# Peptides against a protein of PDB entry 5T59: the designs that were tried, part 72

Target 1, 112 residues: chain A of PDB entry 5T59
Amino acid sequence: TTPTMQSTSLLTEHLGYPPISLVDDIINAVNEIMYKCTNAMEKYLMQRNIIGKKDFSDEIKIGTAKLESLLENSVDKNFDKLELYVLRNILSIPSDLLEENRFRLLHHEKLV
Target 2, 90 residues: chain B of PDB entry 5T59
Amino acid sequence: EHIRFQRLVQVCNKALEESIRKLQSWEKIHECFPNYGQTREGIENLTVCQQQVIKLWSNLSRVEFDAIFHERSIEEKLNQLDDLINKARS

## One batch from the design tools (peptide; made by RFdiffusion4, then SolubleMPNN)

Design b2_p17_2_s2 (from b2_p17_2, 10 letters changed)
Fold by OpenDDE base, seed 1:
Structure b2_p17_2_s2 (fold): chain B 112 residues (1-112), chain C 90 residues (1-90), chain A 17 residues (1-17)
Amino acid sequence: as target 1 above (112 residues)
Amino acid sequence: as target 2 above (90 residues)
Amino acid sequence: MEELLKKMKEIIEKLKK
């Protein structure tokens, strides 16, 4: 189930930040790591681009770009799943508690 | 008793592992460098490159994710959440 | 955090009744 506004509010108070902020940090980090890895790979191979009399620079650039694209797609897919799981199953408040809280809020509003 | 933080670590590790899986395939790597990989030196370079990238991926992710978890105090916060839920279920 | 904890404790007490 999708997190409710109430759950988000309560968790934000508890955490000191919105739950989505944690996920954002994780996703931003993995993206940074991803590009560091692909950049390192390209640089490593480009330093070794000449074998014998042949220059493989163009092939290396194309090949590393393909691998980068492959990694990007995989990261996007897997961390989208992670986001949903974390927000729904880890950073979540049980429905019974939410319902009880809503009941209290409604009762309070009626008295005010 | 405390399960949420463990689950967080598990799903993070799983996502990282699944993301890098294709780069762990030598066949996939070689396919991207068809002519370069036909040379002895090219094969050696690709092999070392593959190993280094995988290690870099693992090391950077460990350091960065641990930093995030610390900065967000997420273990403590999730443990507290577990405690509250467990009390409610008792 | 303290406010949330307080509220949740109250909810827990109600659930036990």
Scores: peptide ipSAE 0.058, ipTM 0.892, DockQ to the pose 0.033
Fold by OpenDDE base, seed 2:
Structure b2_p17_2_s2 (fold): chain B 112 residues (1-112), chain C 90 residues (1-90), chain A 17 residues (1-17)
Amino acid sequence: as target 1 above (112 residues)
Amino acid sequence: as target 2 above (90 residues)
Amino acid sequence: MEELLKKMKEIIEKLKK
């Protein structure tokens, strides 16, 4: 099932924030982590770019860029799936609770 | 009874594990550094780098995701959601 | 070899704050 406007509104009231905000936080965090990892890798190798009499700086830059691209693609793919799953199956309200007579349940709990 | 937060943690871990899968492959790492990886010292550097980056990925994700979950009070909110749904079905 | 580990630990500690 796909999230509805009603479910989004109810969940926003319950959570205190829109459901998508949690997903955004997660995705932003993993992106930041990703670039910290790739940056650390590049810096580490660039400090060890000379072996013998040969400078491998260009190869290191190209190689780390390739790894970054691979990681980016994988992160995008897997966290797109995560977003879909979270919004549909975790941050979701069953259809029976979306009926008019069921809306009072969420409001009732808030008042108690 | 409470299942949603557990599922959230599971899918987050799965996404993180699958995302780092390519970097866990020595073959993939070596392919990116074909000449550098032909030297003994290069292999050693790549090995250490690979291992430490994977650890960094794991540790940073754990810290950051836990912080997000705490700031958003998501465990409590999801437990409450489970309770509401269960009450409605009874 | 330990340089990367040291930097990583520093980053982690900063994130915990």
Scores: peptide ipSAE 0.109, ipTM 0.907, DockQ to the pose 0.017
Fold by OpenDDE base, seed 4:
Order: structure tokens, then C-alpha cells, then sequence
Structure b2_p17_2_s2 (fold): chain B 112 residues (1-112), chain C 90 residues (1-90), chain A 17 residues (1-17)
């Protein structure tokens, strides 16, 4: 089930921030970590690019780029799933409760 | 009774584990360095590199995600959400 | 809008009685 506007409003009030903000923090963090890891790999291997009399710099650059691409694709796929799961199943309010509360809130507003 | 924060941790760990899966494959690593990996020194360097990057991935993600959870007070907030829902259903 | 959660909690408490 897709989060409703009402659910988002209630959760934003409860959390002090919109639910999507938490997901954004997580995704931004993993992206930063990802590039730190790939950069570390490249630098480590480039410091060890010569074996015997042969220079493997070009192969290392191409290889690390391929690994970066693989990791990037995997991160995108898995954290897109994470975003959907968190927003739908963790940061969510049951629909029956939303319906009940909405009707009661509207009734209360009419009495005040 | 409190289930949402546990699920958040689980799904985060799952996403992190699945994301690093390809780098855990020696075959995949070797394919990216076909000539470099045919040398003894190259194999040694790739092995160390693979181990280090996986460890770095794990350590950085743990530290950063814990920091996010703390800054957002998400465990407390999710526990409170569970309590509210449970009260409404009782 | 900022008091929706408070109102919701109040409604829940009333439902228990």
C-alpha cells in the first residue's frame, strides 16, 4: 500500500521530519561509502601497478571502473527496494486506524 | 511488541549485504584483472584489496547508519509508533 | 496540523473508555 498524505502528515509530526528524510540520509550515506570504497581499491592497486617490468596501470583503471559500476548498480537496486519497504511497512500507519481517526477528527473539529 | 526498529535494522543489513555480494566473488574480481591476476604478486594484491574493501564497507556502514539512527531518534520513535498502534487495536 | 498527533492520541484514549 502506498503511504497517504494523512499518514505522511501524522508521521512527520511524530518524527519531527518527513519519513522520506530518513531514507534520504541512508541512501546518501551508502553512496558516500560506496565511492570511498571504490576509490580506496583503485589507489591501493595503483600503488602496486608494476610487477616485474610490466606496468598494469591501464588494466587496473579499467578493472576498478568495472567493479565500481557493478557496485553502483547493486546499491541502486537494493536501496530502491529498501526505500519502498521502509516507507510502506515500517514508517506506516494502518489504514483502518487512519480511517477511524479521520472520521473522529472531523467530528471533533465540528464540535469545537 | 516493538517490531518496527528491528525490521529497519534487518532491511538495512540485507541491502548492505546484497550490495557487496559481487565484490565477494573472487571469480568476478579476477575477471576484471585478467593479466594482473595471472601473476603471483597480482593475486596477492587483489586478495588483500578484496578483503580490505569488504571490511571497509562493513565498518563504514555500521558507523554511519548508527549515527543516522541516533540523530533521527528512530528507535524511540518507532517504538512509540508501535505502542500507539497497539493501544488503538486494544 | 501540528496538533494532529495530539488529537489522535486523545481519540485513542477515549476509545479505550
Amino acid sequence: as target 1 above (112 residues)
Amino acid sequence: as target 2 above (90 residues)
Amino acid sequence: MEELLKKMKEIIEKLKK
Scores: peptide ipSAE 0.056, ipTM 0.888, DockQ to the pose 0.032
Fold by OpenDDE base, seed 3:
Structure b2_p17_2_s2 (fold): chain B 112 residues (1-112), chain C 90 residues (1-90), chain A 17 residues (1-17)
Amino acid sequence: as target 1 above (112 residues)
Amino acid sequence: as target 2 above (90 residues)
Amino acid sequence: MEELLKKMKEIIEKLKK
């Protein structure tokens, strides 16, 4: 099943925020973590760029950039899947609750 | 009874694990530093770097995701949602 | 070899507080 406007509205009322906001927080967090990791790696290696009188700075910069790209692609793929799964299967309301009689249940619970 | 929050945690952990998998490969790391990795010191530096970055990834993710879940009260809200659904089906 | 570890700990401590 696909999320509907009705489902989104009900969940927003229940959560106090739109369902997509949670996913956005998660994705923003992992992106920040990703760049912190790659930055730390580059800095660590750049402090150790000279071995046996040879400077490996250029190779380190290129190599860390490749790893960053690899990690970015993996994060994008896996967290796109996460977004779809969360919105469709976790932050979702079954169709039987979206019927007229069941629609009022969530509203009623908030008022009582 | 309560299943949605458990699933959320599982999916988050899976996404994090799958995302870092390539960096867990020594071969992938070494391929990015072909000449640097031919030196003894280079290998040692790359080994330490790889291990520490993976730990950083894990620790930062745990702290940040727990903070998000707390700020959004998502466990409580998802449990309540499960209860509402179960009540409606009874 | 401990420099990265040190930075990691500092970052984690800042996030916990």
Scores: peptide ipSAE 0.121, ipTM 0.907, DockQ to the pose 0.017

Design b2_p17_2_s3 (from b2_p17_2, 8 letters changed)
Fold by OpenDDE base, seed 1:
Structure b2_p17_2_s3 (fold): chain B 112 residues (1-112), chain C 90 residues (1-90), chain A 17 residues (1-17)
Amino acid sequence: as target 1 above (112 residues)
Amino acid sequence: as target 2 above (90 residues)
Amino acid sequence: MEEQLKKMEEIIKKLKE
């Protein structure tokens, strides 16, 4: 079930920030970590780019770029799943309570 | 009684572990460096590099995610949410 | 923080009523 506007509003009040903000922090953090990791990998290998008489700089650059793309795709996939799970199952108000509230509100409005 | 924060930690760990899974494959690493990896020194360098990047991934994620959880007070907030929901159902 | 908790408690109370 997709989070409702009502649920988001209530949780925002409770948290002091919108639920999506937590997810955004997590996503931004992992992206930063990802690029730090790939950058470190490239730098490490580029410091060791010459073996014997052969320079492997071009191969290292291409290879690290491929790994970066691979990691990027995996991060996107897995953290999209994380976002959905967190917003739907962790930062959520049970639907039965929301439905009960809606029912009472509708009843009140009909009587007024 | 309190389950939401535990689930948050679990799903974060799962996402991190699954994301780094492909870099844990030596075959995939080697495929990206076909000629470099045919040299003894190249293999040694790639091996160390792979181990280091995985450790870096783990260490950075632990530090950064803990910082986020602290800054957002998420454990306390989720525990409170659990308590409120349980109270409403009792 | 305590104020936020109080508000949420009130909201949840209304939801279960």
Scores: peptide ipSAE 0.022, ipTM 0.882, DockQ to the pose 0.037; fails the geometry check
Fold by OpenDDE base, seed 2:
Structure b2_p17_2_s3 (fold): chain B 112 residues (1-112), chain C 90 residues (1-90), chain A 17 residues (1-17)
Amino acid sequence: as target 1 above (112 residues)
Amino acid sequence: as target 2 above (90 residues)
Amino acid sequence: MEEQLKKMEEIIKKLKE
């Protein structure tokens, strides 16, 4: 079931932030990690760019860029799935709790 | 009783694992460095690089995600959500 | 947060060595 405005509002009140904010943090983090990994890889190889009498700097730059693209595509795919799953199945409120009587329960618990 | 947080951790780990899968392939790595990888020293460097970047991926993700979960108090909040749902169904 | 950053920097440093 797709999240409703009511569900989002209730979860925002409970969490202290919109559910999407958690997902955003996760996605931003993995993107940062991805960049750090590819950057470190490039730097490591560029420090070892000369073998014998041949300079492989250009190949290293191109190769690392290809790996970065590959990783980026995979990250996008898998974390899009993650976003959908988290918002629908983890950060979600069952329909029975969206009923008027159950709605009061959430409000009451906050006051206690 | 409490199930949502463990599910969050599971799906995060799965996404991270699947994302790094391509870099775990030596064939994929070597294909990106066709000439460099034809040298003994190049192979050695690529091997170390591959191993280290995978470790870096794992360690950075653990540190960063744990920090996020802590900052957002998500375990506590999800446990409370589970409790509320269970209570409502009782 | 600063502690987390330090750990990350150490890991990156080791990777480059």
Scores: peptide ipSAE 0.082, ipTM 0.910, DockQ to the pose 0.020
Fold by OpenDDE base, seed 3:
Structure b2_p17_2_s3 (fold): chain B 112 residues (1-112), chain C 90 residues (1-90), chain A 17 residues (1-17)
Amino acid sequence: as target 1 above (112 residues)
Amino acid sequence: as target 2 above (90 residues)
Amino acid sequence: MEEQLKKMEEIIKKLKE
């Protein structure tokens, strides 16, 4: 089921932050990690760009760019799925708890 | 009883694993460096690079995700959510 | 955050060895 405004409000109250904030942190982190990895790879290979009499700098730059693109596409795809799953199935309130009486119970538990 | 945080960890691990899958392919790595990878030294360098970047990916993600989970107190909050739901259904 | 950054730098350094 799709998250509702009511569910978001209740979860925000419970968490102390909107559910989407957690997902944003995760996605931002993996993006940073991704570029650190590709940058490290490029630097490592560029330090080893000359073999024999040949300079492979151009090939290394192109190759690492291709790998970066490949990784970017994969990260985007998989973490988009993660976002949907987390918001739908983990950070969610069952429909029975969205009823008026159950809503009050959740607020009561927070205050007591 | 507590299931939500476990699921969160599982889906995070799955997303990380699937994301790095392409870099785990030696064929794909080699294809990006066709001439460099035809040299002995090139193959050695690419092999080490591939192994190390995968380790870097794993270690960085572990550290950063654990930090996020801690800062957001998400395990505690999800456990509490599970408890609230179970209580409401009893 | 500073501690985490230090750990990252150490890992990256090992990669370059």
Scores: peptide ipSAE 0.071, ipTM 0.908, DockQ to the pose 0.019
Fold by OpenDDE base, seed 5:
Structure b2_p17_2_s3 (fold): chain B 112 residues (1-112), chain C 90 residues (1-90), chain A 17 residues (1-17)
Amino acid sequence: as target 1 above (112 residues)
Amino acid sequence: as target 2 above (90 residues)
Amino acid sequence: MEEQLKKMEEIIKKLKE
């Protein structure tokens, strides 16, 4: 088996879930938070859309959409990096443990 | 000794901080509302909005990420992983 | 500004529910 496959199997057994599931939870959460933030911005500003005798509703809608896009791009970039780092460096098994005798040790410790 | 969970928290915080960085720029906020931001009242509204959204971002992320970490028991599991690795190398 | 802040806080409260 490949080291990646071995690591995934062993970590899934240890965690009780695949490593990717944690990352998925994190990414889903930040996406939800992101849209809650932009929604809050739009609602707040739309309640204040009239200044003097001028209605800024259209500008507010366009502006908040631009900010949402900006935030989306940043979230995507930074959490893609996070996913890669977590799966490679945190939720990973060192190569020296990917030996047959080391695998047995890991399984033994789990059962004891 | 136990390092993996600490690293997880660190990289999560870094990703969150870097993600919100552009919204922390007043110039970028103002550019999205060029006419609205030319009014005194508009500037005041945008200022409050920017400040509170950043706080909302921080608070929601803290609550949600902590909930995930708890549900997944990730601190305990990563500590155990560290222990197993250290034991295997001894 | 104080009134504006209060309104934002109300929105935030609803979003956290």
Scores: peptide ipSAE 0.121, ipTM 0.914, DockQ to the pose 0.014

Design b2_p17_2_s4 (from b2_p17_2, 10 letters changed)
Fold by OpenDDE base, seed 1:
Structure b2_p17_2_s4 (fold): chain B 112 residues (1-112), chain C 90 residues (1-90), chain A 17 residues (1-17)
Amino acid sequence: as target 1 above (112 residues)
Amino acid sequence: as target 2 above (90 residues)
Amino acid sequence: MKELLEKMKEIIEKLKK
């Protein structure tokens, strides 16, 4: 189930930040790491681009680009799943507590 | 008693592991460098490169994710949440 | 507005009754 507005508000108060901010940090970090890895790979191979009389620079550039694309797709897929799981199952408030809280809020609003 | 933070760590590790899975395949690596990988030196370079990238991935992710968890105080906050829920269920 | 912890404590007390 999708997190409710109420759950988000309560968790934001508890955490000191919106739950999505944690996920954003994680995703931003992995993306940065991903590009650092692919860049390192390209640089490493480009420093070793000549074997014998052949220059493999073009092949290396194409190959590393393919691997980068592959990694990007995998990261996107897996961390989208992570986002949903974290927000729904980890940073979540049980429905019974939310319902009780809503009841109190409604009662308070009726009295005011 | 406290389970949410453990789950967070687990799903992060799983996502990281699954993301790098294809780069752990020598076949996939070699396919991207068909001619380069036909040379002895090329194979050696690709092998070292693959190993280094995987290590870099693991090391960077560990450091960065731990930093995030610390900055967000997420273990403490999730433990508190678990405690509240457990009390409610008692 | 009450903090989350206080609100949840109150809810817990109600659930126990």
Scores: peptide ipSAE 0.077, ipTM 0.895, DockQ to the pose 0.033
Fold by OpenDDE base, seed 2:
Structure b2_p17_2_s4 (fold): chain B 112 residues (1-112), chain C 90 residues (1-90), chain A 17 residues (1-17)
Amino acid sequence: as target 1 above (112 residues)
Amino acid sequence: as target 2 above (90 residues)
Amino acid sequence: MKELLEKMKEIIEKLKK
């Protein structure tokens, strides 16, 4: 099932923030982590770019860029799936609770 | 009874594990550094780099995700959501 | 060989703050 406007509103009231905000935090965090990892890798190897009399700087730059791209693609794919799953199956309200007579349940709990 | 937060943790871990899968392959790493990886010293550097980056990925994600979950009070909120749903079904 | 490890530790400690 797909999230509805009603479910989003109710969840926003319950959470204190829109459900998508949690997903955004997660995605932003993993992106930051990703670039920290690739940057660390590049810096580490660039400090060890000369072996013998040969300078491997160009190869290191190209190689780390390739790895970064691979990681980016994988992160995008897997966290798109995560976003879909979280919004549909975790941060979701069953249809039976989206009826008018059921709305009072969430509201009632907030008042108590 | 409470299932949503557990599921959240599970899917986060799965996404993180699947995302780093390519970097866990020595073959993939070596392919990116074909000449550098033909040297003994290069292999050693790549090996250490690969291992440490994977550790960094794991540690940073754990710290950051736990912080997010705490700041958003998501465990408590999801438990409450489970309770509300269970009450409605009874 | 452990230079990256030390940098990683520093980053992690900063994130914990």
Scores: peptide ipSAE 0.080, ipTM 0.903, DockQ to the pose 0.017
Fold by OpenDDE base, seed 4:
Structure b2_p17_2_s4 (fold): chain B 112 residues (1-112), chain C 90 residues (1-90), chain A 17 residues (1-17)
Amino acid sequence: as target 1 above (112 residues)
Amino acid sequence: as target 2 above (90 residues)
Amino acid sequence: MKELLEKMKEIIEKLKK
């Protein structure tokens, strides 16, 4: 089930921030970590690019780029799934409760 | 009784584990360095590199995600959400 | 005026009584 506007409003009030903000923090963090890892890998191998009399710099650059691409694709796929799961199943309010409370809140507002 | 924060931790760990899966494959690593990996020194360097990057991935993600969870007070907030829902159903 | 969350909590408590 897709989160409703009412659910988002209630959760934002409860959390002090919109639910999507938590997901954004997580995704931004993993992206930063990803590039730190790939950069470290490239630098490590480039410091060890010569074996015997042969220079493997070009092969290392191409190889690390391929690994970076693989990691990027995997991160995108898995954290897109994470976003959907968190917003639908963790940061969510059951629909029956939303319906019940909506009617009661409207009634309460009329009395005040 | 409190289940949402546990689920958040689980799904985060799963996403991190699945994301690093390809880098855990020696075959995949070797394919990216076909000539470099045919030398003894190259194999040694790739092995160390693979181990280090996986450890770096794990350590950085743990520190950063814990910081996010703390800054957002998400465990407390999710526990409170569970309590509210349980009260409404009782 | 009460915030939406507080109103919700109040309603829940009333339902239990």
Scores: peptide ipSAE 0.056, ipTM 0.888, DockQ to the pose 0.031; fails the geometry check
Fold by OpenDDE base, seed 3:
Structure b2_p17_2_s4 (fold): chain B 112 residues (1-112), chain C 90 residues (1-90), chain A 17 residues (1-17)
Amino acid sequence: as target 1 above (112 residues)
Amino acid sequence: as target 2 above (90 residues)
Amino acid sequence: MKELLEKMKEIIEKLKK
């Protein structure tokens, strides 16, 4: 099943925020964490860039950039899948509850 | 009875684990530093760096995701949703 | 070799508070 406008509206009322807001928080958080990790790697290695009188600064910069790209691609792929799954399977309302008689259930519970 | 929040946690953990998998490969790390990794000190530095970054990834994710879940009251809300659905089906 | 570890601890402590 695919999320509907009706489902989104009901869930927004129930949650107090749109379902997509939760996903956005998660994705923003992991992106921030990702760059903190890659930045830490680069800084750590750049403090140890000279070995045996040889400067490896250029190689370190290129290497860390490659790792960053690799991590970015993986994060994008996996959290895109997460977004779809959460919105479709977790933050969803079964079709039987979207019928006219069942539609009022969530509204009623909020008022009682 | 309550299944939605459990699934949310599981999916988040899976996404985090799958995302960091490539960095868990020593071969992938070494390939990015072919000459640096030919030195003893370089290997030692890369090893420590890899281990600590993975720990940082795990720890930061735990703290940040727990904070999000708390701020959004998502466990309570999802449990309530499960209860409402079960009630409607009874 | 503990520099990164120390920075990690610092970041984590800041986030917990």
Scores: peptide ipSAE 0.088, ipTM 0.903, DockQ to the pose 0.016

Design b2_p17_3_s1 (from b2_p17_3, 10 letters changed)
Fold by OpenDDE base, seed 3:
Structure b2_p17_3_s1 (fold): chain B 112 residues (1-112), chain C 90 residues (1-90), chain A 17 residues (1-17)
Amino acid sequence: as target 1 above (112 residues)
Amino acid sequence: as target 2 above (90 residues)
Amino acid sequence: SDLLEKMKKIIEELKKE
């Protein structure tokens, strides 16, 4: 089910932070990792750009850029799915708990 | 009983695996370096590069995601959420 | 940063392999 304002508020109280903050951390991390990987690949190959007195620097730059684009597209696609799934199915409160008499349960547990 | 954190780990792993899949294809790598990959040394360099990048991807993701999960105390919080839900339904 | 140090170690180990 789609997250509600009530669900978000209750989860924020429980977690100590908004649910979206966790997803943001994950996405920021994978983006950083992605560029570290592509940068490492380019640097590795650029250190080995000359073979048989032929300079392949231009081809290496173009090729690594293509791979970076492929990785970017894949990361965007898969982690968009992840965001949706996490917020809908993991960081969610079932509808049967979204009642006044049950809201006290989460709040009460925090106080105890 | 506790299922939410397990699901989180699973979907994270799946997203990471699917994201790196195209880089695991030698054919795809070679296509990006058509002339470089026609040389013996080029093939060797690309092979090593591919292997190292995949390892780097795996290792960095493991370290950073574990750090995030720890800083957010997400396993404990999700387990508590599962317990609360189960208690409410009992 | 502990994370940065861990990352540096991983990168250095990969270079040695």
Scores: peptide ipSAE 0.048, ipTM 0.887, DockQ to the pose 0.018
Fold by OpenDDE base, seed 5:
Structure b2_p17_3_s1 (fold): chain B 112 residues (1-112), chain C 90 residues (1-90), chain A 17 residues (1-17)
Amino acid sequence: as target 1 above (112 residues)
Amino acid sequence: as target 2 above (90 residues)
Amino acid sequence: SDLLEKMKKIIEELKKE
């Protein structure tokens, strides 16, 4: 089921923050980690760029950039799926409860 | 009984694992450094680099994600949600 | 929270049924 506005509101109150905020934190973190990893890789190899009489600096820069792109694509794909799953299946309120809530609350308000 | 937080951890781990999978391929790494990887020393450097970056990925993700979960009190909140739903359906 | 209170109300009503 797709998250509803009502579900989002209720969860926001329960959590103290919108459900999307958790996902944003996760995505921001993994992106930061990703670039730290690729940067570390480049620096490590650039410190070892000369083998014999050959300088591989250009190849290292290009190669690490390619790896970064591969990682970026994979991160984007997998964490888009994560976002969808979390919002729909974890940070969600079953529709039957939403309907019951509406019914019961309306009934209660009429009696009070 | 409490399932939502467990699922959150599982899906996070899966996303992290799938994301780093390509870097776990030696063939993919070597393809990015065709000439560098033709040298003995280059192969050694790439091997160490690959291992280190994967470890860095794992360690950083563990620390950062745990921090997020703690800051957001997500385990407690999800457990409460599970309890409420289960009680309502019982 | 409103969610907790709402859920409590639902639970109480369901128990009456």
Scores: peptide ipSAE 0.055, ipTM 0.885, DockQ to the pose 0.031; fails the geometry check
Fold by OpenDDE base, seed 1:
Structure b2_p17_3_s1 (fold): chain B 112 residues (1-112), chain C 90 residues (1-90), chain A 17 residues (1-17)
Amino acid sequence: as target 1 above (112 residues)
Amino acid sequence: as target 2 above (90 residues)
Amino acid sequence: SDLLEKMKKIIEELKKE
């Protein structure tokens, strides 16, 4: 189920940050890693672009760009799934406890 | 008893593994370099490149994700959440 | 209050039942 406003608020107080912030950190990190990897690949191959007096620079640039796009699409797909799973199943409060929380806190406020 | 952090690690690993899967395919890599990969040296270079990029992916992700988990104190926070939920239901 | 404090209150009330 989709996280509620109440769940987000409670978790934010517990964590010291909104749950989405953790996901943002993870996604930002993997994107940075992704481009570091593709850049390293391109640099490695471009240093080895000449074989038998033939220059493969253009092919290397096109090929690495294709791999970058492929990796980018895969990262987007898989980490979108991760985001949904984390927010719905890991950083979540069961609905029954949310209901109990509302009920008990309201009751407590009436008594105090 | 504590399950949320374990699940977080598992889903992160799964996402990382699934994301790099295409680069683990030699055929897919070779298809991107059809002429370069027809040379002996080209094949050797692509092989090393593939191994290095996968290693780099694994190492960087481990370091960066561990840093995030530490900075966010997420293991402790998720364990506390598990404990609170379990205690409330007992 | 934070989640911990709120959950403690819930637990305390449930124990009274």
Scores: peptide ipSAE 0.065, ipTM 0.885, DockQ to the pose 0.031
Fold by OpenDDE base, seed 4:
Structure b2_p17_3_s1 (fold): chain B 112 residues (1-112), chain C 90 residues (1-90), chain A 17 residues (1-17)
Amino acid sequence: as target 1 above (112 residues)
Amino acid sequence: as target 2 above (90 residues)
Amino acid sequence: SDLLEKMKKIIEELKKE
C-alpha cells in the first residue's frame, strides 16, 4: 500500500502542498521541541551544579547529552513510524479509487 | 464519516507520548547523573527537572502541532478528502 | 522553579507566533 505517484499528485492538488510537507513540518517541530527541552534541562541543572562544595558541571553536561541522545533515538523511531502511517493511511487514496474511471471521478470532483 | 483528522491527532499524540516515555523513567534519569543523584539536593533537582521538562514537552508540542494543523488547514482538507472518497464510492 | 519560568516564557512567545 505504498503511495503511488497518482495519489501523491491528487493529494498535492487537494492539499495545495505535497503530503510529505505536512510530515516534514511535524518532524521539524518535534526536533525543535526536543532540543528546547534538553537545553532547558541543562540550563536548569547547571544553575544547580554545586552541591556540598562539589562541582558537578561536567557530569551534568555529559548526563544531559546522554538524555538528549536517548530522546533523539526515541523521536526518530516513533516519528518514522508516524511518517509511514500518515502517508500510507491518512494522506492516501484507496487503490480502488485510482482505477481509471474512479480516478477521473475523484479528480473531477476536486476541480468542480 | 470523518476519520482521517482524528487519526492524525491520535498518531501524533501517540508518537509524542512514546517519544517521551524514557524520560519519564526515573531510573533512566538517575543513571545519567550517577554521582549528582547520590546527593539529596541532586535528587531533588533532578526530580523537579524531570517533571517540568515533561510538561514543557507536552505544552510545546500542543502549541506547535496546533499551529501546523491550522496553517496547513489539515482538518478541513482531510474532512474533504473523506467526503470525496465516500462520494466516489457511492 | 527557574525551569518553570523559562517554560512559561517560551510557551507565551510561541503563542504569539
Scores: peptide ipSAE 0.074, ipTM 0.894, DockQ to the pose 0.017

